Peptides against a protein of PDB entry 3S8F. Designs and how they scored, part 13

Target 1, 157 residues: chain A of PDB entry 3S8F
Amino acid sequence: VLTLFVAVPSLMTAFTVAASLEFAGRLRGGRGLFGWIRALPWDNPAFVAPVLGLLGFIPGGAGGIVNASFTLDYVVHNTAWVPGHFHLQVASLVTLTAMGSLYWLLPNLTGKPISDAQRRLGLAVVWLWFLGMMIMAVGLHWAGLLNVPRRAYIAQV
Target 2, 166 residues: chain B of PDB entry 3S8F
Amino acid sequence: DEHKAHKAILAYEKGWLAFSLAMLFVFIALIAYTLATHTAGVIPAGKLERVDPTTVRQEGPWADPAQAVVQTGPNQYTVYVLAFAFGYQPNPIEVPQGAEIVFKITSPDVIHGFHVEGTNINVEVLPGEVSTVRYTFKRPGEYRIICNQYCGLGHQNMFGTIVVKE

## One batch from the design tools (peptide; made by RFdiffusion4, then SolubleMPNN)

Design b1_p8_8_s2 (from b1_p8_8, 5 letters changed)
Fold by OpenDDE base, seed 1:
Structure b1_p8_8_s2 (fold): chain B 157 residues (1-157), chain C 166 residues (1-166), chain A 8 residues (1-8)
Amino acid sequence: as target 1 above (157 residues)
Amino acid sequence: as target 2 above (166 residues)
Amino acid sequence: LKEIVEAL
């Protein structure tokens, strides 16, 4: 009955992070309902990467609720849907967070700031990674709904 | 300044937490709605049934592939299927069109998958347990069985066939 | 309703 109770702390955490982003954006001069988003430091790959990871985690989290539902899991279990889900969770959120952390950590530990070229390259990498992950995830979820099995190289459709 | 910042943080956090809670209920409601409207297509599963995987090949209903298809009533059959490394038995599985088929699937070795293309039959097969799936094939032809659970070096080549006869 | 409750 309370299988989905696991979603409570996850959602609380996610939206608390969102609250922190809103606050940060407003401190940086953003105003209005959405103006704070533009005020965030989108020129810093250390910021952009984990935020993009969070964005990918939203549909992934929704999918997690589906996967945790007994009856709905019967539809999606061991189909391409499942890889679609965890690629959003692991290959998007975790990986992008790791990338972002690296962009912060290395300059901090070495005492040397990243060059402008490195910054631009970093931005390109994280955005392209995110785009690729989203395309793959949408494709896998779609294929899963068409009953394409996971762990198989062949399918009827 | 610090006090103002603290109060602002709390206000935003409270708002987003409320939103979080609301979204939780929305998701639950959506799941409930989906289940309420899509229950007709769910294949009933049997109760948990246990078998000894070490003897299932030697004795019992899975031992003889020639006797795997058992007519249990008018237009009703039970098919005892073994998923093993690396294949299925019987293979092919021959069943009549329009009959209610109860698949009793187990494994003598490791966990396998039983995914039947063109159907919603998709179950994991655990050694020591019997997976029960009920299905009626409306169209004659060949349906491929795919193992969708990694089971070893030959996993990618583990296929079976269900032949539905007119 | 029973199926929904069991699924959640």
Scores: peptide ipSAE 0.006, ipTM 0.812, DockQ to the pose 0.074
Fold by OpenDDE base, seed 5:
Structure b1_p8_8_s2 (fold): chain B 157 residues (1-157), chain C 166 residues (1-166), chain A 8 residues (1-8)
Amino acid sequence: as target 1 above (157 residues)
Amino acid sequence: as target 2 above (166 residues)
Amino acid sequence: LKEIVEAL
């Protein structure tokens, strides 16, 4: 019940953030239904990291609703599905947001902009992190549906 | 200019709200699909039964492993299982093939898991509560019981066996 | 925070 109560305002927030991104993209010259996406600052790791986190949070949020459902919980509870959900929520959104925050915070605290090399390295780090997290998350969710238990080093499957 | 910006923002918000509504239906459809394709994993919840974890080892149906398997009908059995740090009793659990087995599982100490490989049996075992699971083994052989809830230093080695006899 | 800012 609590999860579902939290889900509604969270969804509203998510779509509000999306609206803000669209507005920002259009202000940067993006046009059309999807042109605003290309206009966003994809060359800035401080932007890319939290956005990738948000993208990972979408399936994680859907999984949260699944986990909160009585009938579906019997299928997924205490399987590899659960850590898959957690890694999307914590290791994707929270961690990538934290990583992105550093690329904004440190330059502002020191008054020194990041070098181009640091920027490129940052982009590589956050994209590789996201890719790895998505691979792991898909694997864990899939394993969970195959009844692989969590907190066990062995499984029959 | 501010008025124009306000109208634009409102239009984008309305668009995303519409998208949100559409996605809601997609999520509902995905949940429905998942339920339809994974119904074999659903374990019906039984009536909540309480037990005193401090005395469960000394008195009652869990006290004697030799009497843990009780025939309740021609093809029906009740098995009283204890999950404890760090194992299960009785071990092995011996049951006939094709019989309806009602597992009554509880713990004298901490929370444990009861996950039977090759089956849809996967429940948490709480001290003071009795977990009830009904299952019919169609195939003879050995089924491993795994603890999938961290319960202490010996958690990783906490296994049991169900032997299904022909 | 002050010490961190000064160190950076």
Scores: peptide ipSAE 0.007, ipTM 0.780, DockQ to the pose 0.012
Fold by OpenDDE base, seed 2:
Structure b1_p8_8_s2 (fold): chain B 157 residues (1-157), chain C 166 residues (1-166), chain A 8 residues (1-8)
Amino acid sequence: as target 1 above (157 residues)
Amino acid sequence: as target 2 above (166 residues)
Amino acid sequence: LKEIVEAL
């Protein structure tokens, strides 16, 4: 009940954020249906990290609805599916947002901009983190659907 | 100027709302697909049933493992299972092939899991509550019971066995 | 705080 209750405001928020990104992209010179995406500051890890977190949160949010559904939860409960879900939520969205926040916070606290090397390294870290989390999440969801249990070192497959 | 800004934002919002509506149907379709392809033969059954975890070992249908398997009708059995730290009772659970088995599972101590390998039987077991699962084993053999809910230092070694006889 | 952050 609580998940479904939160799902509606969360969806509204997500699409509002997307609308804000489109607006920002268009202000930066992006045109057309998708051109605004390319116009966003993809060279800034403070931007890229939370955006990747949002992308990971999309399937995670869908999974939340699944986990809250009585019949579907019976299928996935206490399987590897559940860790797959929260790794998208916590280890992707929350963690990447925190990482991105540091790239904004530290320069502001110190009054010193990050070096180009630090920026490039930050981009590499964020993208690699996202890639790793997506691989892990897909694997865990797949294993969960194959009835691999969580909190157990053995499986039937 | 403010009016123009509002109109521009509204256009973006309308687009994303349309997309959201489309995605709603996609999600519904995915849910339907998942149900159609991954729902198997285990049927959750029974009303909320409670027991006293402090006395469940001393009296009642869970007290004697030798009496845990009860024939309730032709080709129908009820099995009273205890999940405890750290194992299952009775162990092994012996049932005939092709019979309709109703598992009545509870715990005398902490929350445990009851996950039967090779089946879609997978429920949490709470002290003071009875979990009811109905299943029919079509193939003879041994089925391992796994605890998939952390229950203490011995959790990883908490296993049981269901033996299905021809 | 700035000194601590700079040390990191």
Scores: peptide ipSAE 0.007, ipTM 0.777, DockQ to the pose 0.012
Fold by OpenDDE base, seed 4:
Structure b1_p8_8_s2 (fold): chain B 157 residues (1-157), chain C 166 residues (1-166), chain A 8 residues (1-8)
Amino acid sequence: as target 1 above (157 residues)
Amino acid sequence: as target 2 above (166 residues)
Amino acid sequence: LKEIVEAL
């Protein structure tokens, strides 16, 4: 139960980031309950990549609560569920954040803006990565719930 | 302008924090619901039991695979299983259908997994620790044991078999 | 080693 207290600061952080995004979107002219989302800079891979990472991190975080729960962990532990969780937490959030960070950092360090072609390619890369990770993660979580073992090449489903 | 911005940020933060708290309770409620409705499949684990992994092969109930299956009651058995690099002992494990089986599993070397296909038996096996799992096989047949914890070069080939007899 | 080989 004490482990679940980690959820408190994690949720606080997540929703603080969400609040910052909402504020930014509204400053950019977004209105209404969801209009601020559309107003965010979705044409910038340096923005899109981390945000997609955050979106993947949400179900991953929910899964973290499951994994940290003694009774529920009994169901999912050492099944394909666990790799599914990892791919959301590391291969999605961390990796996409790293990708996005490069799109900000490199132009900043070199003093040269990225070309339009590079920008479009970057957007394609991060969206395709996100899509692939979501498909894989859903598959792994689903397989895990079906008691497919982790670290095994064979399983009876 | 700055005051307006700060006020807006504060309002958004309060709203999202309230939502955060609500979601926390939702997750707790979901856990509680799951426990209340889906407890029938939980296999009870025993208390933490320790064993010396350096002597477990030489003495004690794990030493002789021929004596690994012990009848403890009319329809109750204890099975002493070793998970080692790279297999299980005894292999096969032979148990009767419908009997309550208590598996006591340990390792003489490294950490292994004990995942029985077709069942919800899934435990880690640690050297120096005895994993206890209770299960009743309702269907006769062969059940494959899979190691789901990396244990070395032969990990992928580490399998065992439980044979449930009528 | 023999046990390992037999287990493989």
Scores: peptide ipSAE 0.005, ipTM 0.792, DockQ to the pose 0.018

Design b1_p8_8_s3 (from b1_p8_8, 4 letters changed)
Fold by OpenDDE base, seed 3:
Structure b1_p8_8_s3 (fold): chain B 157 residues (1-157), chain C 166 residues (1-166), chain A 8 residues (1-8)
Amino acid sequence: as target 1 above (157 residues)
Amino acid sequence: as target 2 above (166 residues)
Amino acid sequence: LLEIVQAL
């Protein structure tokens, strides 16, 4: 119980970010339970990237609770499950946030706005990255549950 | 105005915080349910047992691979296994089918992994600490032991074998 | 660094 309370601050933070997104979407004219999502600037890779990172973080966070559970961690420890968790938390959330930050930062630092072609390319990059990460993460988690070891080039299955 | 905007933000935050707490309880409930219904096959951690890694090769139950498998009772064995850079001893480990096997695993050098394919045996092996795992092999055959903790330049080639005899 | 970035 005490160990799982570590999840409370993380959840509070995550859902505070979600609250900020909802507020922003509503300010942009979004209405209803889900209309605010559509109102967000999905044409901007600087926005899309970190949001996709957040989406990847949701299952990763759930996995974090599993990994922190004594008995459940016995099942997944040092299996492919662990790298799967990392790729959701680091290679998705952190990396996509960094990518998104770069899409905002560089134009501001140079004083040159990105072209429409660059914008479209940026969108393609972050969506493809997210898709690839999700496929790989699902595969790693699945392999982990099948007892495929971490840090080994060979497995029984 | 700014004050009105702040109040609106707080309202959304409160809603999402409530949702977050609800989800926390859901996750806890799911974990509790899983533990209550699926406890079979889970090996709990045992008591901490210590050994001197500097002498474990020279004296004691790990010193002689030929004496590593000890019958402790009818259909019960203890196997003293060393994980070292870069292999396992004894290798192969020979045990009878259907017997209750207690593995006592330690390391004379660095941290290793002890992952037995086809089983739920998966532990880290620390120098100075004895890892204890209890398992009964129901099927005869060969089971590969894999080191799943990085232990040096030869880590990728560190394998062992358990042979289960009828 | 800023000058380099701005030159890009």
Scores: peptide ipSAE 0.000, ipTM 0.804, DockQ to the pose 0.012
Fold by OpenDDE base, seed 1:
Formats: sequence, structure tokens, C-alpha cells
Structure b1_p8_8_s3 (fold): chain B 157 residues (1-157), chain C 166 residues (1-166), chain A 8 residues (1-8)
Amino acid sequence: as target 1 above (157 residues)
Amino acid sequence: as target 2 above (166 residues)
Amino acid sequence: LLEIVQAL
């Protein structure tokens, strides 16, 4: 009971961020149950990057609950499942947030806006990064469930 | 209209908070379901047992690899395994098919892994502690032991073999 | 039930 209690603050924080996104989308003219999503600034890599990071963080967080569960951890511990988990957390959320921060910070510090070409390139980089991370993460989790060990270059499967 | 905006924000936050709590229960339910359907596959852990890693090679049941496999019953064996930099002892481990095997695994040096391919045996091996795993091999053949915990320069080459005899 | 509770 106490082990999973740690998920409560994390989920509250995560979904508060989601609430903020909804509010922002509605302020930008989005209406309806899902129309606010389309209204968000998807043309800005500084926005898209951390949001994609958050999306990757969701299954990662669910995996965190699994990893923190005594019995289930026995199944997944020291398998490819674990790298799959933290790649979603670090290589997705943290890295994409850093990318997004860079797209905001550099123009702000230099006083020079990014060009349209740089913007488009940034969007491509962020989306491709996310796609690659999702493919890798799914593969690692799948391999982990098949009992592929971590920190080993070979496996039976 | 600040008041209207405030009320709207609260409504959205309440909705998402409710969703958050619902997802928590979904996760708990999934865990419960998984455990309910897979409890038969859980290998019971033994009591915490301590050993002196500095003397385990010289004294006790791990000292002689030729005596590492001990028959404790008609179809029961205890195997005393050392995981060390960089290998396992004994190697190979020879056990009969269908017998209940209790592995007693410890390390004289650093933390290692003990992952047996084709099985659900997967434990970390800590110096000073004895990992106990119970398993019955249903199929004869060779099962590779893989170290899945980084233990030094030779980690990637640290393998063992369990030979299950008919 | 004990296993489930222990896992949580």
C-alpha cells in the first residue's frame, strides 16, 4: 500500500500539467472535449519537445509503478525492461525537455529569433527523436518481458 | 473575467485529478490481476543468510566445487554456487532432470548477477549474502548462466552453464 | 491476498 502511495503525488503533478495544457489550448481558441489539443502551438519545437517528453513519461511512469512493486519487480528486474523504463524517463522526458528549453533559451538570450528553417528542422528533430525513443522503449520492454537480461550482449531470445 | 477563469481552471484541475486517481486504481488493478494469474511462477526466497566473503573460498560449502552439489533428498539437491570475477563455480553445474534444486549463491568479491536462460531464475548476488533460489528443471540440456550486473572489465564474458541430465 | 498486499 505504501509503496504505490508514491504514485499519488506524481500523478497529481502530471495531470495538473495536463490541466494547464487544456487551459492553454482553450485560451487559444480550442473548444470541445479534444479541440483544445489542436489549438496548442504544435508549430513551435520549444512546445512540442517537452510535450512529447511528457507523453513518453506516461508509460514510463506506469512502468515505474511496476518496478516498485515487490512481486512484479522480481519479474522485470535486471532485464531489458529496466532500460526501457529509464529511457522513457531520461532519454525521452529529460532530453526532450532540454531540447525544448534550448529552443526557448537561445533565442531569448541572444535576442535573435529562430529562422523558419531552424524551426522546421527543430520540429523534425524532436518528432524523430520521440519516434525513435518509442520504438526503442517498446522493444526493450518487450524484450524484458521475454526475460532478455540487461547488461548482456547475448540472450537466448 | 478573472472569476470565470478561476472557476474554469478549478473545474479542469478537478477533472484531471479525478482521472489521476482513477488511473492509480487501474494500475493497482492491473498489478493485482497480474499477481493473481502468475503467482504459480513465483520462486520463493529463502531466509536472509549471511556469510563472510573473505573466507567463503576457503571454508564452508562453497570452498570445494567438487562438493558443491549436495543431495539432500531422493529428488532434492542443494547447489552451492560462487559468482566471482569473472565466472561461476562450479562450472558446469550438473543436476538431474526433474529434481528440486536449491541454489545457494554468494560472491567472494563484488556484486554479480545470476540469470539462467530458459528459466525465471534471476537474482543479484551480493558479497556477504546468500541468495537462495529453488527451481526444478523439466527439460534436459544446457542452460546458460549470465551475469546481468556490471562487475568489472570481464563482466561481458562472465558466463556459466547448468547441465541438466536425464 | 498476502502476496498482492506485499507487492503493493
Scores: peptide ipSAE 0.006, ipTM 0.815, DockQ to the pose 0.077
Fold by OpenDDE base, seed 4:
Structure b1_p8_8_s3 (fold): chain B 157 residues (1-157), chain C 166 residues (1-166), chain A 8 residues (1-8)
Amino acid sequence: as target 1 above (157 residues)
Amino acid sequence: as target 2 above (166 residues)
Amino acid sequence: LLEIVQAL
C-alpha cells in the first residue's frame, strides 16, 4: 500500500500539466468548460504527439495503481496485462513524446521550418501510432484479464 | 495582466489538485470494492520460505520426483515441484480430482514461471525461495504448465503437465 | 544436458 503513495506526486504532476494546457488553451481564445481544448494547436505534430502520449498514459497510470496493489496484482501479474501497461507507458507516452520532440527540435536545430507536407505526414504518423497503440493496449489488457500468460506464444483463450 | 494570469493559474491548479485527490479516493474505493466482491479469485501468498538452490536437487523433498507427491491427509496432498531450464519435475504431476493440493515450487537455476492453464495458478519461481500455492482441481484431465518468465533459449518450449485423475 | 534435451 505504501507503494501507492507514488501515485500522489504522479497525479500532482499530471494535473499540473493539465492545468497548464487549460491555461494555454484559454489564452488562445478557448472559452467554457471544454472550449480551451479545441483552442490548442492540434495542427502541430510537436504538440499533438506528446498530448496523445499523455492521453495514453492516463489508463496506463490507472493500471499502474492496479499493478502496485498487493492484492490486485495477483490477478494481473505475468499476464498479458503487464505488456499492455508497458505499451501505454513506454511505447505510447515515451515514444510519442520523442516523436513530438523531434518535430520541435529539428526545425530549431536546422533553422528551417517543416513543410506543410511534412507537418501533415507527421500528424498522420502520430495519430495512427496512437490508434494502433490503443488497440493493442486494450487487447493486451483484455487478454490479461482472461489470464493469457505473458511471455508465451500459446494460451488457452 | 500578470496578476490576472497568476490568479487564473492558481485557480486552475487548485481545481485540478482537488480533482486529483478525488480520483485517488475513487481508485482506493475501487480497490476496496474489488477485494470485497471478488475474494474467491485471490490466492494469497504464504510466509516466505527459503531453500538452498545448490543442494535442492540432491537432498530434501525436491530431490526425488517419485517422492514429489506426498499425501498429508485424507484428501490433501503436497507436491514438491522443481522448475528448471527447461522443464518441470515431476512431469507429469499426477493428483486426484477433488483433493486439496499444496504446491511447493522452487528452482535450482534461474527464475521461472508456473502458470497452469485452466486455473488461476500463476506464480514466479525464484531460486532460493519456495512458492506455495493451494488449489483444488474440480475437473479431471490434463492441465498444461507454462513458463511465463523468460529463463533462457529454451523458454518458449518449457512446458509441464498436471494430470488430474478421477 | 539430458534433462534439457528431454525437456525440449
Scores: peptide ipSAE 0.007, ipTM 0.793, DockQ to the pose 0.018
Fold by OpenDDE base, seed 2:
Structure b1_p8_8_s3 (fold): chain B 157 residues (1-157), chain C 166 residues (1-166), chain A 8 residues (1-8)
Amino acid sequence: as target 1 above (157 residues)
Amino acid sequence: as target 2 above (166 residues)
Amino acid sequence: LLEIVQAL
């Protein structure tokens, strides 16, 4: 019940954030239906990390609705599906947002800009983190649908 | 200037709201698809049944493992199972093949899991509550019971066995 | 703390 109550406002917020990104992209010279995406600052890990977090949150949010549904929850409850869900939410969205925030916060606190090498390394870290998280999440969701239990070192498959 | 900016933002919001509405239908379709393809159409019905966890070991249907399997009708049984730190009783649970089994599971101590390997039986067991699951074993053999809810230092070793006899 | 942060 609580999840469903939060789901609608969360969706509205997500799409509002997307609208803000489109606006920003168009201000940066992006045109057309998708050209604004290319215009966003993909060379900045402080931007890329939170955006990747948002992308990971999409299937995670959908999974939240599934987990809150009585009939579907019976299928996925206490299986590997559940860890798959919260790794998207916590280890993707929250963690990537925190990582990205540091790339903004530290230069501002220290008064020192990050070097180009640090920037490139940051981009690599963020993208690799996202990739690894997506692989793990897909695997966990798949295993969960095959009734692999969570909190157990054994499986029936 | 502010009005112009707000009007521009509104246009983007309208587009994304339209997309949001479309995605709502996609999500509904995905839920329906998942339900159709990943469920066997058998959802065990439960009822709210309470028990005193402090006395469940001393009196009542869970007190004696030797009397835990009760025949309630032709080819129908009720099995009173305790999940405790760290195991299950009775262990093994012996039931006949093809019989309709009603598991009534509770805990005398903390929350445990009751996940029967090779089946769709997967419930949490709460002290003070009785979990009811109905199942019919079509194949004889041994089915392992797994605790999938962390319950303490011995959680990983908490197993039981259901033996289905021909 | 600020000195430590600024040393980063």
Scores: peptide ipSAE 0.011, ipTM 0.777, DockQ to the pose 0.012

